Peptides against a protein of PDB entry 2C5K. Designs and how they scored, part 60

Target 1, 91 residues: chain A of PDB entry 2C5K
Amino acid sequence: EDPFQQVVKDTKEQLNRINNYITRHNTAGDDDQEEEIQDILKDVEETIVDLDRSIIVMKRDENEDVSGREAQVKNIKQQLDALKLRFDRRI

## One batch from the design tools (peptide; made by RFdiffusion4, then SolubleMPNN)

Design b2_p21_4_s2 (from b2_p21_4, 7 letters changed)
Fold by OpenDDE base, seed 5:
Structure b2_p21_4_s2 (fold): chain B 91 residues (1-91), chain A 21 residues (1-21)
Amino acid sequence: as target 1 above (91 residues)
Amino acid sequence: SFDISSLRENRKKLREYTAKL
């Protein structure tokens, strides 16, 4: 079983859900949803660490081409950074 | 309204997968 692609999918789904929330809530709030989003973003950061580790080990121990997976993780990082910027800029 | 259970479970599977590589 290779859960890498499933984790990528799950991560992007969470980021998309948060992005949709921000679209509907352009002003920063002090409610449970705002705190939950902050927690999810931290979980996503930890997930990216796990994804990167899997790539490092695969490159080292399996000697496989990981360029595709590296591109996927890079894309997630870019999505996360863009979302953080959008989330933090709210007043 | 956000459910991260799937992500958390699959992260666990990913770590287990990585450990077996």
Scores: peptide ipSAE 0.717, ipTM 0.949, DockQ to the pose 0.776
Fold by OpenDDE base, seed 3:
Structure b2_p21_4_s2 (fold): chain B 91 residues (1-91), chain A 21 residues (1-21)
Amino acid sequence: as target 1 above (91 residues)
Amino acid sequence: SFDISSLRENRKKLREYTAKL
């Protein structure tokens, strides 16, 4: 079984949950939830590294078309960047 | 709070999957 798609799904779900939190908390706080979000964002960054590694290996060693997977990772990176900007710009 | 257990579990599976490619 290929866990790539499940990881993509899980990552997007976490980012969506954080985005919804920011919508409800548009003012920056200094509580455990804010710290937890920062930790999750770091986990997402590491997850993206793992996703990219899988693509590199598939392209190099398996000689498979990875264009679809690359597009998915690109989308996650864009979602992460937008979320970081939204998170950091809160007053 | 946020539950990231699924992400961590599947991320581990992804690393294992990649290692076997």
Scores: peptide ipSAE 0.717, ipTM 0.949, DockQ to the pose 0.796
Fold by OpenDDE base, seed 4:
Order: structure tokens, then C-alpha cells, then sequence
Structure b2_p21_4_s2 (fold): chain B 91 residues (1-91), chain A 21 residues (1-21)
């Protein structure tokens, strides 16, 4: 498996774990866990930057068809945005 | 707690992969 697909898989898995946590903790409370989640979300944002960079280089230097990879990153961004909204709207 | 070690390691591999393209 290429590193791009593995990172996509790992990223979505982390977002799913956080989403499950929010489901069980619909109110903000444990400061340590809340801060950890915020840090992971920032790591995910940085991961998306790395994914986009790889796509740009593949398109430019390798002249590869990146449509599928672009769709995967778009899906991750949508998942992240939905999760951030859900996380931030908790009281 | 959340284990993000796999993500971090694979991000490193992705960056290395990208650098070699």
C-alpha cells in the first residue's frame, strides 16, 4: 500500500474516533481530553496539507491522474469540517 | 487518550514519498 492511501486511512480513522468520543461526550468537560482532541484536529489539518502537496507534485512532476486522490482529500476535508463544527458547538 | 502514532509515522513516509517524486 502506498503511503498516500495509508495516510488517508489513518486520518479518517482518527476523525471517526473523535466523532465517537463527541457522541459519548456531547458536553465539554474533561479539559485534558478536550485539549488532546484539539491538538489531533490540528495534526489532521497539517496532514491534509501534506496530502495536497503530494497531489500537486504527482500532477506536476509525474503527470499522473490525481482525480481519485483529489476526491479522497475533498472527502477528508468535509469530514474534518463537519467534526469541527460538531466539536465546537458543544456546551 | 487517542493513539496517533500510526498517523504520524505514515505522514513521515508520505513526506519522504513526496520528496522522491
Amino acid sequence: as target 1 above (91 residues)
Amino acid sequence: SFDISSLRENRKKLREYTAKL
Scores: peptide ipSAE 0.716, ipTM 0.949, DockQ to the pose 0.817
Fold by OpenDDE base, seed 1:
Structure b2_p21_4_s2 (fold): chain B 91 residues (1-91), chain A 21 residues (1-21)
Amino acid sequence: as target 1 above (91 residues)
Amino acid sequence: SFDISSLRENRKKLREYTAKL
């Protein structure tokens, strides 16, 4: 089984959940949820590293077209960056 | 709270998948 697409889906779901939280909490707090969000964002960054590694290995060892997967990872990176900016700019 | 158990489990599967390529 190829878990790439499942990881992409899981990552986007987490980012969407955090985005919804920020919508409901437009002011920065100092509770456990705020710290948990920071931890999840770090987990997402590590997940992106794993996704990129899988693409590199597929290009090297399988000689498959990975352009579609590269586009998916690029989209996740953009979503993460936008979310981090929104999260950090809260007052 | 946020449940990221699925993500963590599937990340592990991804690393294992990558190692077998």
Scores: peptide ipSAE 0.717, ipTM 0.949, DockQ to the pose 0.783

Design b2_p21_4_s3 (from b2_p21_4, 9 letters changed)
Fold by OpenDDE base, seed 1:
Structure b2_p21_4_s3 (fold): chain B 91 residues (1-91), chain A 21 residues (1-21)
Amino acid sequence: as target 1 above (91 residues)
Amino acid sequence: SFDISSLKENREKLIKYTESL
């Protein structure tokens, strides 16, 4: 079974949860939640590497059309970048 | 308060899936 779509879904859900936290916390703090968010963002970045790897292998070894999956990963990267901008702009 | 257990589990499944291709 192909877990690609589930990973995409899980990743977006985590980014949404962090975005909701930022909405509730306009001021950056030095608490456990801020540190946890930094850790999750790193986990998301690593997950994106795994998603990209799966696409590369599928394109090369399975000769499948990966354009749809590439678009999904692009969307996640854009969401991550926007979230990082919001997170870093907090005082 | 953030639960990333699902992400971690499915990420591992993705890695194994990719290895099987």
Scores: peptide ipSAE 0.680, ipTM 0.942, DockQ to the pose 0.775
Fold by OpenDDE base, seed 5:
Structure b2_p21_4_s3 (fold): chain B 91 residues (1-91), chain A 21 residues (1-21)
Amino acid sequence: as target 1 above (91 residues)
Amino acid sequence: SFDISSLKENREKLIKYTESL
């Protein structure tokens, strides 16, 4: 079983949900929801580490072409960075 | 309001998958 694509999907869904929340809440709040978002973003960062690790091992031990997976992780990183920028710029 | 249970579960599966390679 290969859970890589499912993790990619789950990660992007979480980032999209947070992005939608920020769209509806353009001013930073000081509530539990803001803290929850920060925690999720940290979990996403750790998930990206696990995704990268799986690519490294697959390339090394399975000798498989991982260019597609590398592109997917790059896309997630870009999405995360853009989201962090939106989140942090709120007043 | 954010349910990340699926992400956590599948992340664990990914780690185990990576260990199996």
Scores: peptide ipSAE 0.679, ipTM 0.941, DockQ to the pose 0.790
Fold by OpenDDE base, seed 2:
Structure b2_p21_4_s3 (fold): chain B 91 residues (1-91), chain A 21 residues (1-21)
Amino acid sequence: as target 1 above (91 residues)
Amino acid sequence: SFDISSLKENREKLIKYTESL
């Protein structure tokens, strides 16, 4: 079973959870939750690297929908960047 | 609080799957 779609789903779910947290906590704090979010964002960045590696390998199979997977990863990267901006710009 | 256990588990599966291709 190819876990690509599950990882995409899990990643977006985590980013959504963090986004919801930021919505409820629009003022930057200095507690365990803030530090945990920073760690998760780093884990997401590493996960994106793994997703990209997966796509590179899948490109060796002409029958795979690589364009669709690349679009999914691009969407995650955009979501991550937007989230990081919201997180870092909090007062 | 956040729980990323599923992500970590499935990320590891992705790594292993990719290595197997």
Scores: peptide ipSAE 0.678, ipTM 0.941, DockQ to the pose 0.798
Fold by OpenDDE base, seed 4:
Structure b2_p21_4_s3 (fold): chain B 91 residues (1-91), chain A 21 residues (1-21)
Amino acid sequence: as target 1 above (91 residues)
Amino acid sequence: SFDISSLKENREKLIKYTESL
């Protein structure tokens, strides 16, 4: 079973949920939700490492075309970076 | 709160998948 696409989907969905939260909370808070978001963003960063690792191993050991998967991870990284910037810029 | 249980579960599957390659 190949869980790559499911992880991509789950990651993007989680980033969207956080983005929606920021939309509703445009000022930085000091509550449990803010801390939870920080933790989730770290989990997403680690998930991206796992996604990249799977691509590297697939490319090396399975000799498969990974260009599509690389593009998907690139998109997730861009989404994460944009979200982190939005989260950090809140006053 | 944010439910990331699915992400955690599937991430673990991804790790095992990668190890199997």
Scores: peptide ipSAE 0.679, ipTM 0.941, DockQ to the pose 0.771

Design b2_p21_4_s4 (from b2_p21_4, 9 letters changed)
Fold by OpenDDE base, seed 5:
Structure b2_p21_4_s4 (fold): chain B 91 residues (1-91), chain A 21 residues (1-21)
Amino acid sequence: as target 1 above (91 residues)
Amino acid sequence: SFDTSSLKKNRKELIEYTKTL
């Protein structure tokens, strides 16, 4: 089993759901949803650490080309950063 | 409102998978 691609998919789906929420809620609220989003974003950051770790181990122990996976993680990081910017800029 | 169950499950599997590499 290789869960890397599934985790990538799950992570991007979560970020997309949050992005859609922000689109519908362009002003910052002080409700449970705002806190839930902050928690999910933190979980995504930790998930990225796990993804990077798996790449390091795969490169070291399996001697496999990981350039594609590195690009996927880079893309997720960019998506996360863009989402954080949108989230934080709301008034 | 946000279902993170899949991410939590698969992240756990990723961690275990990484240990076996």
Scores: peptide ipSAE 0.668, ipTM 0.940, DockQ to the pose 0.792
Fold by OpenDDE base, seed 2:
Structure b2_p21_4_s4 (fold): chain B 91 residues (1-91), chain A 21 residues (1-21)
Amino acid sequence: as target 1 above (91 residues)
Amino acid sequence: SFDTSSLKKNRKELIEYTKTL
């Protein structure tokens, strides 16, 4: 498996783990876990930048399925945005 | 607690891979 697909998988797994945490903790806290989640969300945002950069480089190769990779990144961005909304709107 | 070791490792590999393209 190429690094792009692995990172996509890892990123989605992290977002899923956080989503599961929010489900179990629907009330906002002020502990180490809340701060860790905020840090991970920032790391995910930076990871998306790295994914996009890799796509830019891959576009130079006519044989690569860039559209598929762009769709994957778009899906991650949507998942991130939805998760951030859930996280921030907790009481 | 969250384990981000895989993401950190593979993100680094992605960056290095991108540099080689």
Scores: peptide ipSAE 0.668, ipTM 0.940, DockQ to the pose 0.860
Fold by OpenDDE base, seed 4:
Structure b2_p21_4_s4 (fold): chain B 91 residues (1-91), chain A 21 residues (1-21)
Amino acid sequence: as target 1 above (91 residues)
Amino acid sequence: SFDTSSLKKNRKELIEYTKTL
């Protein structure tokens, strides 16, 4: 079974949840939720590494067209970068 | 809090899947 698409979905959903939290909490806090978000963002970064690794191996060892998957990961990276910027800019 | 259980489970599955390629 190929879990790539499920991981993509899970990652985007997690980023959306954090984005919604920031919308409701537009000022930086000093609570457990803020720390949890930092941890999740790091987990997402590591997840992206895992996604990229799967693409590299699929391209090399399975000789499959991975252009669609590369585009999906690119989109997630853009979403993460935008979210990190939004999170960090809070006063 | 944020429920990350699905991501954690499926990420582990992705890692194992990648190892089988």
Scores: peptide ipSAE 0.665, ipTM 0.940, DockQ to the pose 0.784
Fold by OpenDDE base, seed 1:
Structure b2_p21_4_s4 (fold): chain B 91 residues (1-91), chain A 21 residues (1-21)
Amino acid sequence: as target 1 above (91 residues)
Amino acid sequence: SFDTSSLKKNRKELIEYTKTL
Protein backbone atom coordinates (compact mmCIF):
# COMPACT_ATOMS: atom_id res chain seq x y z
CA GLU B 1 0.00 0.00 0.00
CA ASP B 2 1.24 3.47 -0.87
CA PRO B 3 2.09 5.98 1.89
CA PHE B 4 -0.86 8.23 1.02
CA GLN B 5 -3.48 5.53 1.58
CA GLN B 6 -1.78 4.34 4.77
CA VAL B 7 -1.74 7.87 6.23
CA VAL B 8 -5.41 8.33 5.34
CA LYS B 9 -6.19 5.07 7.13
CA ASP B 10 -4.08 5.96 10.18
CA THR B 11 -5.61 9.45 10.45
CA LYS B 12 -9.19 8.18 10.32
CA GLU B 13 -8.41 5.50 12.90
CA GLN B 14 -6.94 8.10 15.25
CA LEU B 15 -9.98 10.35 14.88
CA ASN B 16 -12.27 7.38 15.55
CA ARG B 17 -10.35 6.54 18.73
CA ILE B 18 -10.76 10.12 19.95
CA ASN B 19 -14.44 10.07 19.04
CA ASN B 20 -14.91 6.91 21.10
CA TYR B 21 -13.14 8.57 24.03
CA ILE B 22 -15.48 11.56 23.85
CA THR B 23 -18.45 9.19 23.88
CA ARG B 24 -17.18 7.68 27.14
CA HIS B 25 -16.23 11.10 28.56
CA ASN B 26 -19.16 13.39 27.84
CA THR B 27 -17.98 15.92 30.43
CA ALA B 28 -14.85 17.90 29.68
CA GLY B 29 -11.96 17.08 31.98
CA ASP B 30 -8.67 18.71 32.86
CA ASP B 31 -6.29 15.77 32.75
CA ASP B 32 -3.46 14.41 30.63
CA GLN B 33 -5.83 12.61 28.25
CA GLU B 34 -7.69 15.82 27.38
CA GLU B 35 -4.42 17.59 26.63
CA GLU B 36 -3.16 14.62 24.61
CA ILE B 37 -6.30 14.72 22.47
CA GLN B 38 -5.77 18.42 21.80
CA ASP B 39 -2.20 17.68 20.68
CA ILE B 40 -3.30 14.82 18.41
CA LEU B 41 -5.92 17.03 16.76
CA LYS B 42 -3.14 19.52 15.94
CA ASP B 43 -1.02 16.66 14.56
CA VAL B 44 -3.94 15.63 12.36
CA GLU B 45 -4.22 19.19 11.02
CA GLU B 46 -0.53 19.07 10.10
CA THR B 47 -0.98 15.61 8.55
CA ILE B 48 -3.71 17.02 6.31
CA VAL B 49 -1.22 19.65 5.11
CA ASP B 50 1.19 16.85 4.18
CA LEU B 51 -1.57 14.95 2.35
CA ASP B 52 -2.55 18.07 0.39
CA ARG B 53 1.09 18.74 -0.49
CA SER B 54 1.48 15.24 -1.93
CA ILE B 55 -1.61 15.78 -4.09
CA ILE B 56 -0.29 19.11 -5.40
CA VAL B 57 3.02 17.51 -6.35
CA MET B 58 1.29 14.57 -8.05
CA LYS B 59 -0.79 16.95 -10.17
CA ARG B 60 2.22 19.07 -11.09
CA ASP B 61 5.05 16.59 -11.53
CA GLU B 62 3.26 13.31 -12.35
CA ASN B 63 0.26 14.76 -14.22
CA GLU B 64 -1.99 12.14 -12.60
CA ASP B 65 -5.71 12.28 -11.86
CA VAL B 66 -5.91 13.05 -8.13
CA SER B 67 -9.68 13.53 -7.80
CA GLY B 68 -10.02 10.36 -5.73
CA ARG B 69 -7.29 11.46 -3.32
CA GLU B 70 -8.80 14.94 -3.04
CA ALA B 71 -12.12 13.38 -2.07
CA GLN B 72 -10.41 11.32 0.64
CA VAL B 73 -8.72 14.41 2.13
CA LYS B 74 -12.01 16.31 2.02
CA ASN B 75 -13.63 13.49 3.99
CA ILE B 76 -10.88 13.60 6.63
CA LYS B 77 -11.27 17.39 6.97
CA GLN B 78 -15.00 16.97 7.52
CA GLN B 79 -14.40 14.27 10.12
CA LEU B 80 -11.84 16.46 11.91
CA ASP B 81 -14.13 19.51 11.95
CA ALA B 82 -17.05 17.50 13.32
CA LEU B 83 -14.85 15.97 16.02
CA LYS B 84 -13.39 19.34 17.05
CA LEU B 85 -16.88 20.75 17.42
CA ARG B 86 -17.99 17.77 19.51
CA PHE B 87 -14.87 17.99 21.68
CA ASP B 88 -15.23 21.74 22.32
CA ARG B 89 -18.96 21.64 23.13
CA ARG B 90 -18.58 19.30 26.09
CA ILE B 91 -19.55 20.76 29.47
CA SER A 1 -3.36 6.98 26.17
CA PHE A 2 -3.50 6.98 22.38
CA ASP A 3 -0.99 5.10 20.22
CA THR A 4 0.03 7.40 17.36
CA SER A 5 3.16 5.46 16.36
CA SER A 6 1.73 4.18 13.07
CA LEU A 7 0.60 7.64 12.01
CA LYS A 8 3.99 9.14 12.88
CA LYS A 9 5.87 6.46 10.93
CA ASN A 10 3.69 6.56 7.85
CA ARG A 11 3.50 10.36 7.83
CA LYS A 12 7.29 10.38 7.60
CA GLU A 13 7.11 7.91 4.72
CA LEU A 14 4.54 10.12 2.98
CA ILE A 15 6.85 13.12 3.23
CA GLU A 16 9.72 11.13 1.74
CA TYR A 17 7.44 9.72 -0.96
CA THR A 18 6.36 13.24 -1.90
CA LYS A 19 9.99 14.30 -2.28
CA THR A 20 10.56 11.52 -4.83
CA LEU A 21 7.68 12.52 -7.11
Scores: peptide ipSAE 0.664, ipTM 0.940, DockQ to the pose 0.858

Design b2_p21_5_s1 (from b2_p21_5, 11 letters changed)
Fold by OpenDDE base, seed 3:
Structure b2_p21_5_s1 (fold): chain B 91 residues (1-91), chain A 21 residues (1-21)
Amino acid sequence: as target 1 above (91 residues)
Amino acid sequence: MEEEKKRLEEISKKMRENRFE
């Protein structure tokens, strides 16, 4: 098993779950779910840092081709940014 | 790489434990 790919999968699934919630809740609320989403989005940001770190390690210690992994992280960053925009623009 | 693998596994575990909804 590749734990990097597992983290990527878990991250995308979290973002998708939040995106589905936002779709069902087009207005901002003041409840536990809204707070949880904020916390998870911060956790995802930290997870992205962890993924980037792992890529650095793979390049340095294993001399592996990481271009595919870098593209995956870039995709997650784009998904996160889009989701944050949707989340923040709710009235 | 083993320590890095373990680190990522722990991250994944925590994410699954904190799954939204």
Scores: peptide ipSAE 0.665, ipTM 0.939, DockQ to the pose 0.836
Fold by OpenDDE base, seed 1:
Structure b2_p21_5_s1 (fold): chain B 91 residues (1-91), chain A 21 residues (1-21)
Amino acid sequence: as target 1 above (91 residues)
Amino acid sequence: MEEEKKRLEEISKKMRENRFE
């Protein structure tokens, strides 16, 4: 079991669920789900920080090659940024 | 690393508990 990979998977799944919601709701709303999305996006930002911290620890304590993990985090950041743009641009 | 693994496990658990649907 690799907890790092599990977090990566969970994060991407959350972003995908939100992206699917936006697809079904092209106009911005003012309901509980819209506010929940904002909260989850903030949580994802914090999770990315946690993943970066994990990479720092792995480099320090295990002297591991973390290039693959760094690429995964970069990909999540890109997915988050793209989703934020889509979410914010809704009419 | 054990402490870090546990931290990540807790993060994952919380994310699943707050799954958007």
Scores: peptide ipSAE 0.662, ipTM 0.939, DockQ to the pose 0.839
Fold by OpenDDE base, seed 5:
Structure b2_p21_5_s1 (fold): chain B 91 residues (1-91), chain A 21 residues (1-21)
Amino acid sequence: as target 1 above (91 residues)
Amino acid sequence: MEEEKKRLEEISKKMRENRFE
């Protein structure tokens, strides 16, 4: 069991759930769901920072090859940015 | 690393508790 991978999985699942919601709601709303999405996106941003920290620790303390983990975090960042764009473009 | 592992576990736990439905 790797808690890093669990966080990655949980993060991507959250982003996917939001993406599916946006697909079903092509226009922006002014309700609790929209606010919740904004909050979760901020949480994801902080989680990405946490993942980056863990990678730094792994490189420093364990001298591990973290290229795969760095690629995973990069992928999450790209997914987040794409989702933000979809979210903000809604009228 | 054990401290970091525990931190990530807590992050995961909180994220699952706040799962978007």
Scores: peptide ipSAE 0.665, ipTM 0.939, DockQ to the pose 0.868
Fold by OpenDDE base, seed 4:
Structure b2_p21_5_s1 (fold): chain B 91 residues (1-91), chain A 21 residues (1-21)
Amino acid sequence: as target 1 above (91 residues)
Amino acid sequence: MEEEKKRLEEISKKMRENRFE
C-alpha cells in the first residue's frame, strides 16, 4: 500500500466528480454546490503542495527514483488548471 | 519516511471524508 498513490487517486477522483458536475451544470449557480466546489479546488491545490513535499522527502531521505511521481503530480496540476478554466468560464 | 506516510494517509482520509457528491 502506497499512501502517495492513494492521495493521487483520491485527488483525480475528486476532480473528475467536479468535472462531471460542471458537465451537468454548464451555467454558474449561486448555491452551496458552487461554494463547495470552490473550497474543494482550493483543497486540491494544497494537496498538490503536500504531494510535492513528499517527493522532496523521498529524494532526500530514501534517494528514490521519483521521476514517475513527478510526472503524476504534473498531470494532476494540468487537470486542475483545465478544470478551473472550465469552472470559471461558465456563464 | 514513516511520518511522511502517515501524513499522506491522513490527507487521503480527510479527502475521502469530504468527497464531492
Scores: peptide ipSAE 0.662, ipTM 0.939, DockQ to the pose 0.842

Design b2_p21_5_s2 (from b2_p21_5, 11 letters changed)
Fold by OpenDDE base, seed 2:
Structure b2_p21_5_s2 (fold): chain B 91 residues (1-91), chain A 21 residues (1-21)
Amino acid sequence: as target 1 above (91 residues)
Amino acid sequence: MEEEKKRLEEISEKMKKNKFT
């Protein structure tokens, strides 16, 4: 079991949850789940920091090829940024 | 959420031990 890949998978599921919420709720603050979604956004941000740290350690201390993992984290960051923009622009 | 926290802890432990998979 690779815990990195499992965390990536779980993070993508969280992003999907956020996406599904945004697609159903184009008005801000009109649903009881709004606070939960905001918490999930923060959790994803923190998770990305931990994933980046793990990559830094693998690259520095283990001299492993991390290009694939870097690409995965980059993709997650792009998805998060897009979702944050969509979430924040809701009125 | 809870399972993800556990997995993140596993990553942290591997970082400390310098043993990534």
Scores: peptide ipSAE 0.153, ipTM 0.705, DockQ to the pose 0.082
Fold by OpenDDE base, seed 1:
Structure b2_p21_5_s2 (fold): chain B 91 residues (1-91), chain A 21 residues (1-21)
Amino acid sequence: as target 1 above (91 residues)
Amino acid sequence: MEEEKKRLEEISEKMKKNKFT
């Protein structure tokens, strides 16, 4: 599999796992899981930066059409933003 | 491309280690 697509897939699955946790935990906890989620969300943000860098390199060095990959990264950003909003709105 | 491919593979490996369960 394309490593770029693997990272995209892994990122989406990670966000889905967190989203499922939030569904089961509608109130903010003060436990290790809540801290882990915060850390993972930061890691996802860093991963998105890495994906964007990859796209820049592919566009520059390979002169490929990266519009599809750009759309995928945009979709992940939207998923992350929605999840962060849901996470922060918990009481 | 090979260097970038390697970088993405390393990111994927890190994500496996940090997988939320």
Scores: peptide ipSAE 0.514, ipTM 0.903, DockQ to the pose 0.844
Fold by OpenDDE base, seed 3:
Structure b2_p21_5_s2 (fold): chain B 91 residues (1-91), chain A 21 residues (1-21)
Amino acid sequence: as target 1 above (91 residues)
Amino acid sequence: MEEEKKRLEEISEKMKKNKFT
């Protein structure tokens, strides 16, 4: 498998875990997994930076069509932003 | 930054080797 697609898949699984956690835990700090979820959010943020950089390199150095990959990363960013907003709004 | 750079390079190298897998 394309390692880019594997990273995208893994990131989507992490986002799903976060989504499930937020759905079950509408109060901030009410669970011992809260810190782990915060760490996963940061890991996803770092992964997105890596994915963006990989796209820049492919576009510049390999002159490949990256439009599909750009769309995938954009989708992940949108999902992350929505989850961060929901996570931060918990009281 | 160093670990991040290494991770990016590993992804890039894997993409070159496994582009069609």
Scores: peptide ipSAE 0.131, ipTM 0.668, DockQ to the pose 0.076
Fold by OpenDDE base, seed 5:
Structure b2_p21_5_s2 (fold): chain B 91 residues (1-91), chain A 21 residues (1-21)
Amino acid sequence: as target 1 above (91 residues)
Amino acid sequence: MEEEKKRLEEISEKMKKNKFT
């Protein structure tokens, strides 16, 4: 199993959880899970940094085609940014 | 979190050793 793909999969599951939370909780500060969701958002952000670093190392040391992995990380970044905006716009 | 950190470490170690199987 590719450990990179496993991390990507786990990150996508976290993003899905956040999306479901925002959809069900359109008001801020009314739920005890809000802090947990904030922690997950931070965890995903840190994971993206590590994924980017891994791609840099692969490109440098292994001279492999990383375009597919770069596209995956880009997609995760876009999803995270969209979820952050939705989370912050809750009233 | 801990499992994810472990997996990220495994990525790093595999890249350093060029031991992709």
Scores: peptide ipSAE 0.171, ipTM 0.708, DockQ to the pose 0.079

Design b2_p21_5_s3 (from b2_p21_5, 11 letters changed)
Fold by OpenDDE base, seed 4:
Structure b2_p21_5_s3 (fold): chain B 91 residues (1-91), chain A 21 residues (1-21)
Amino acid sequence: as target 1 above (91 residues)
Amino acid sequence: MEEEKKKLEEISEKMRKNKFK
């Protein structure tokens, strides 16, 4: 098992779950679910920082090709940004 | 490297526990 790939998978799944919720709830609420989403989005931001750090360490210590992992993190960042846009623009 | 792998494993476990439903 590759912990990096597991985190990538878990992160994308979280974002997908939130995206599905927003699809079902296009009006912003003021309930526990909205607060949980805000918390998870912040957690995802921190997770992305940790993924980037792991790539730096991998490149430094193992001298491996990290281009594939960098592309994966870029994709997650794009997914997060798109989701944040949907979340924030709800009325 | 092992330390970073351990960190990522911990992050994954926490995310699974905090799975959005």
Scores: peptide ipSAE 0.534, ipTM 0.915, DockQ to the pose 0.878
Fold by OpenDDE base, seed 5:
Structure b2_p21_5_s3 (fold): chain B 91 residues (1-91), chain A 21 residues (1-21)
Amino acid sequence: as target 1 above (91 residues)
Amino acid sequence: MEEEKKKLEEISEKMRKNKFK
């Protein structure tokens, strides 16, 4: 599998795991899990930066159509933003 | 591109290691 696709897959799965956790824990808590989630969300933000960089390099070096990959990154960004909103709005 | 590929592989490995449970 292409490393780009692997990262996309892993990122989405990670966000899904967190989303499921938030669904089961709709009240904010002061525990290690909350901090871990914050850390992972930050890591995802950095991962998105790396994905974008890889797309730039791919366009430069291979001159390929990267619209599909750009759409994937956009989707991850949207998923991340939605998750952040859910995370922060918990009572 | 090879460098970026390697970076992505490393990121994937880290994320799998740090899988949220």
Scores: peptide ipSAE 0.534, ipTM 0.915, DockQ to the pose 0.896
Fold by OpenDDE base, seed 1:
Structure b2_p21_5_s3 (fold): chain B 91 residues (1-91), chain A 21 residues (1-21)
Amino acid sequence: as target 1 above (91 residues)
Amino acid sequence: MEEEKKKLEEISEKMRKNKFK
């Protein structure tokens, strides 16, 4: 598997793990895992930036059709936004 | 392009190490 697809896969899996945790913990806690989730969500945001950069480089250097990869990144952004909403709305 | 591939590999490795459990 190419590095781009691996990162996409790892990112989605990470978001799914967090989503599962939120499902089990509908009330916001004050523990190390809650803080870890915030850190991971921040890391995912940075990862998305790196994915976008790689697409730009691919388009520039290889002149490839990147529409598929752009769609994948868009999907991750949507998943992240939805997860942030669930995470922040907990009381 | 090769630099970007390497960067993505490093990101993937870090994510695996920091896998949420």
Scores: peptide ipSAE 0.532, ipTM 0.914, DockQ to the pose 0.890
Fold by OpenDDE base, seed 3:
Structure b2_p21_5_s3 (fold): chain B 91 residues (1-91), chain A 21 residues (1-21)
Amino acid sequence: as target 1 above (91 residues)
Amino acid sequence: MEEEKKKLEEISEKMRKNKFK
């Protein structure tokens, strides 16, 4: 398995699980799961940084076409931003 | 590049172990 693709898959699955939780819990709470979500969203932000770094290394060291991977990271960033907006909008 | 691949593998393993439910 390509570790880049595995991370992309795992990240999107995490975001989907959180999105499903927000759908079931449309009002902001003050419980352990809410805190866990905040921690996971922070971890996803750091994961995106690592994905971007891997792309930079591929460009520099391997001179590979990374346009497809750049598009994947862009998509994850968009998914994260949308999810953060939903999470923060809850009353 | 190998170092980056190893880092990504570790990230994936951590995420799978910390799967949100």
Scores: peptide ipSAE 0.538, ipTM 0.916, DockQ to the pose 0.882

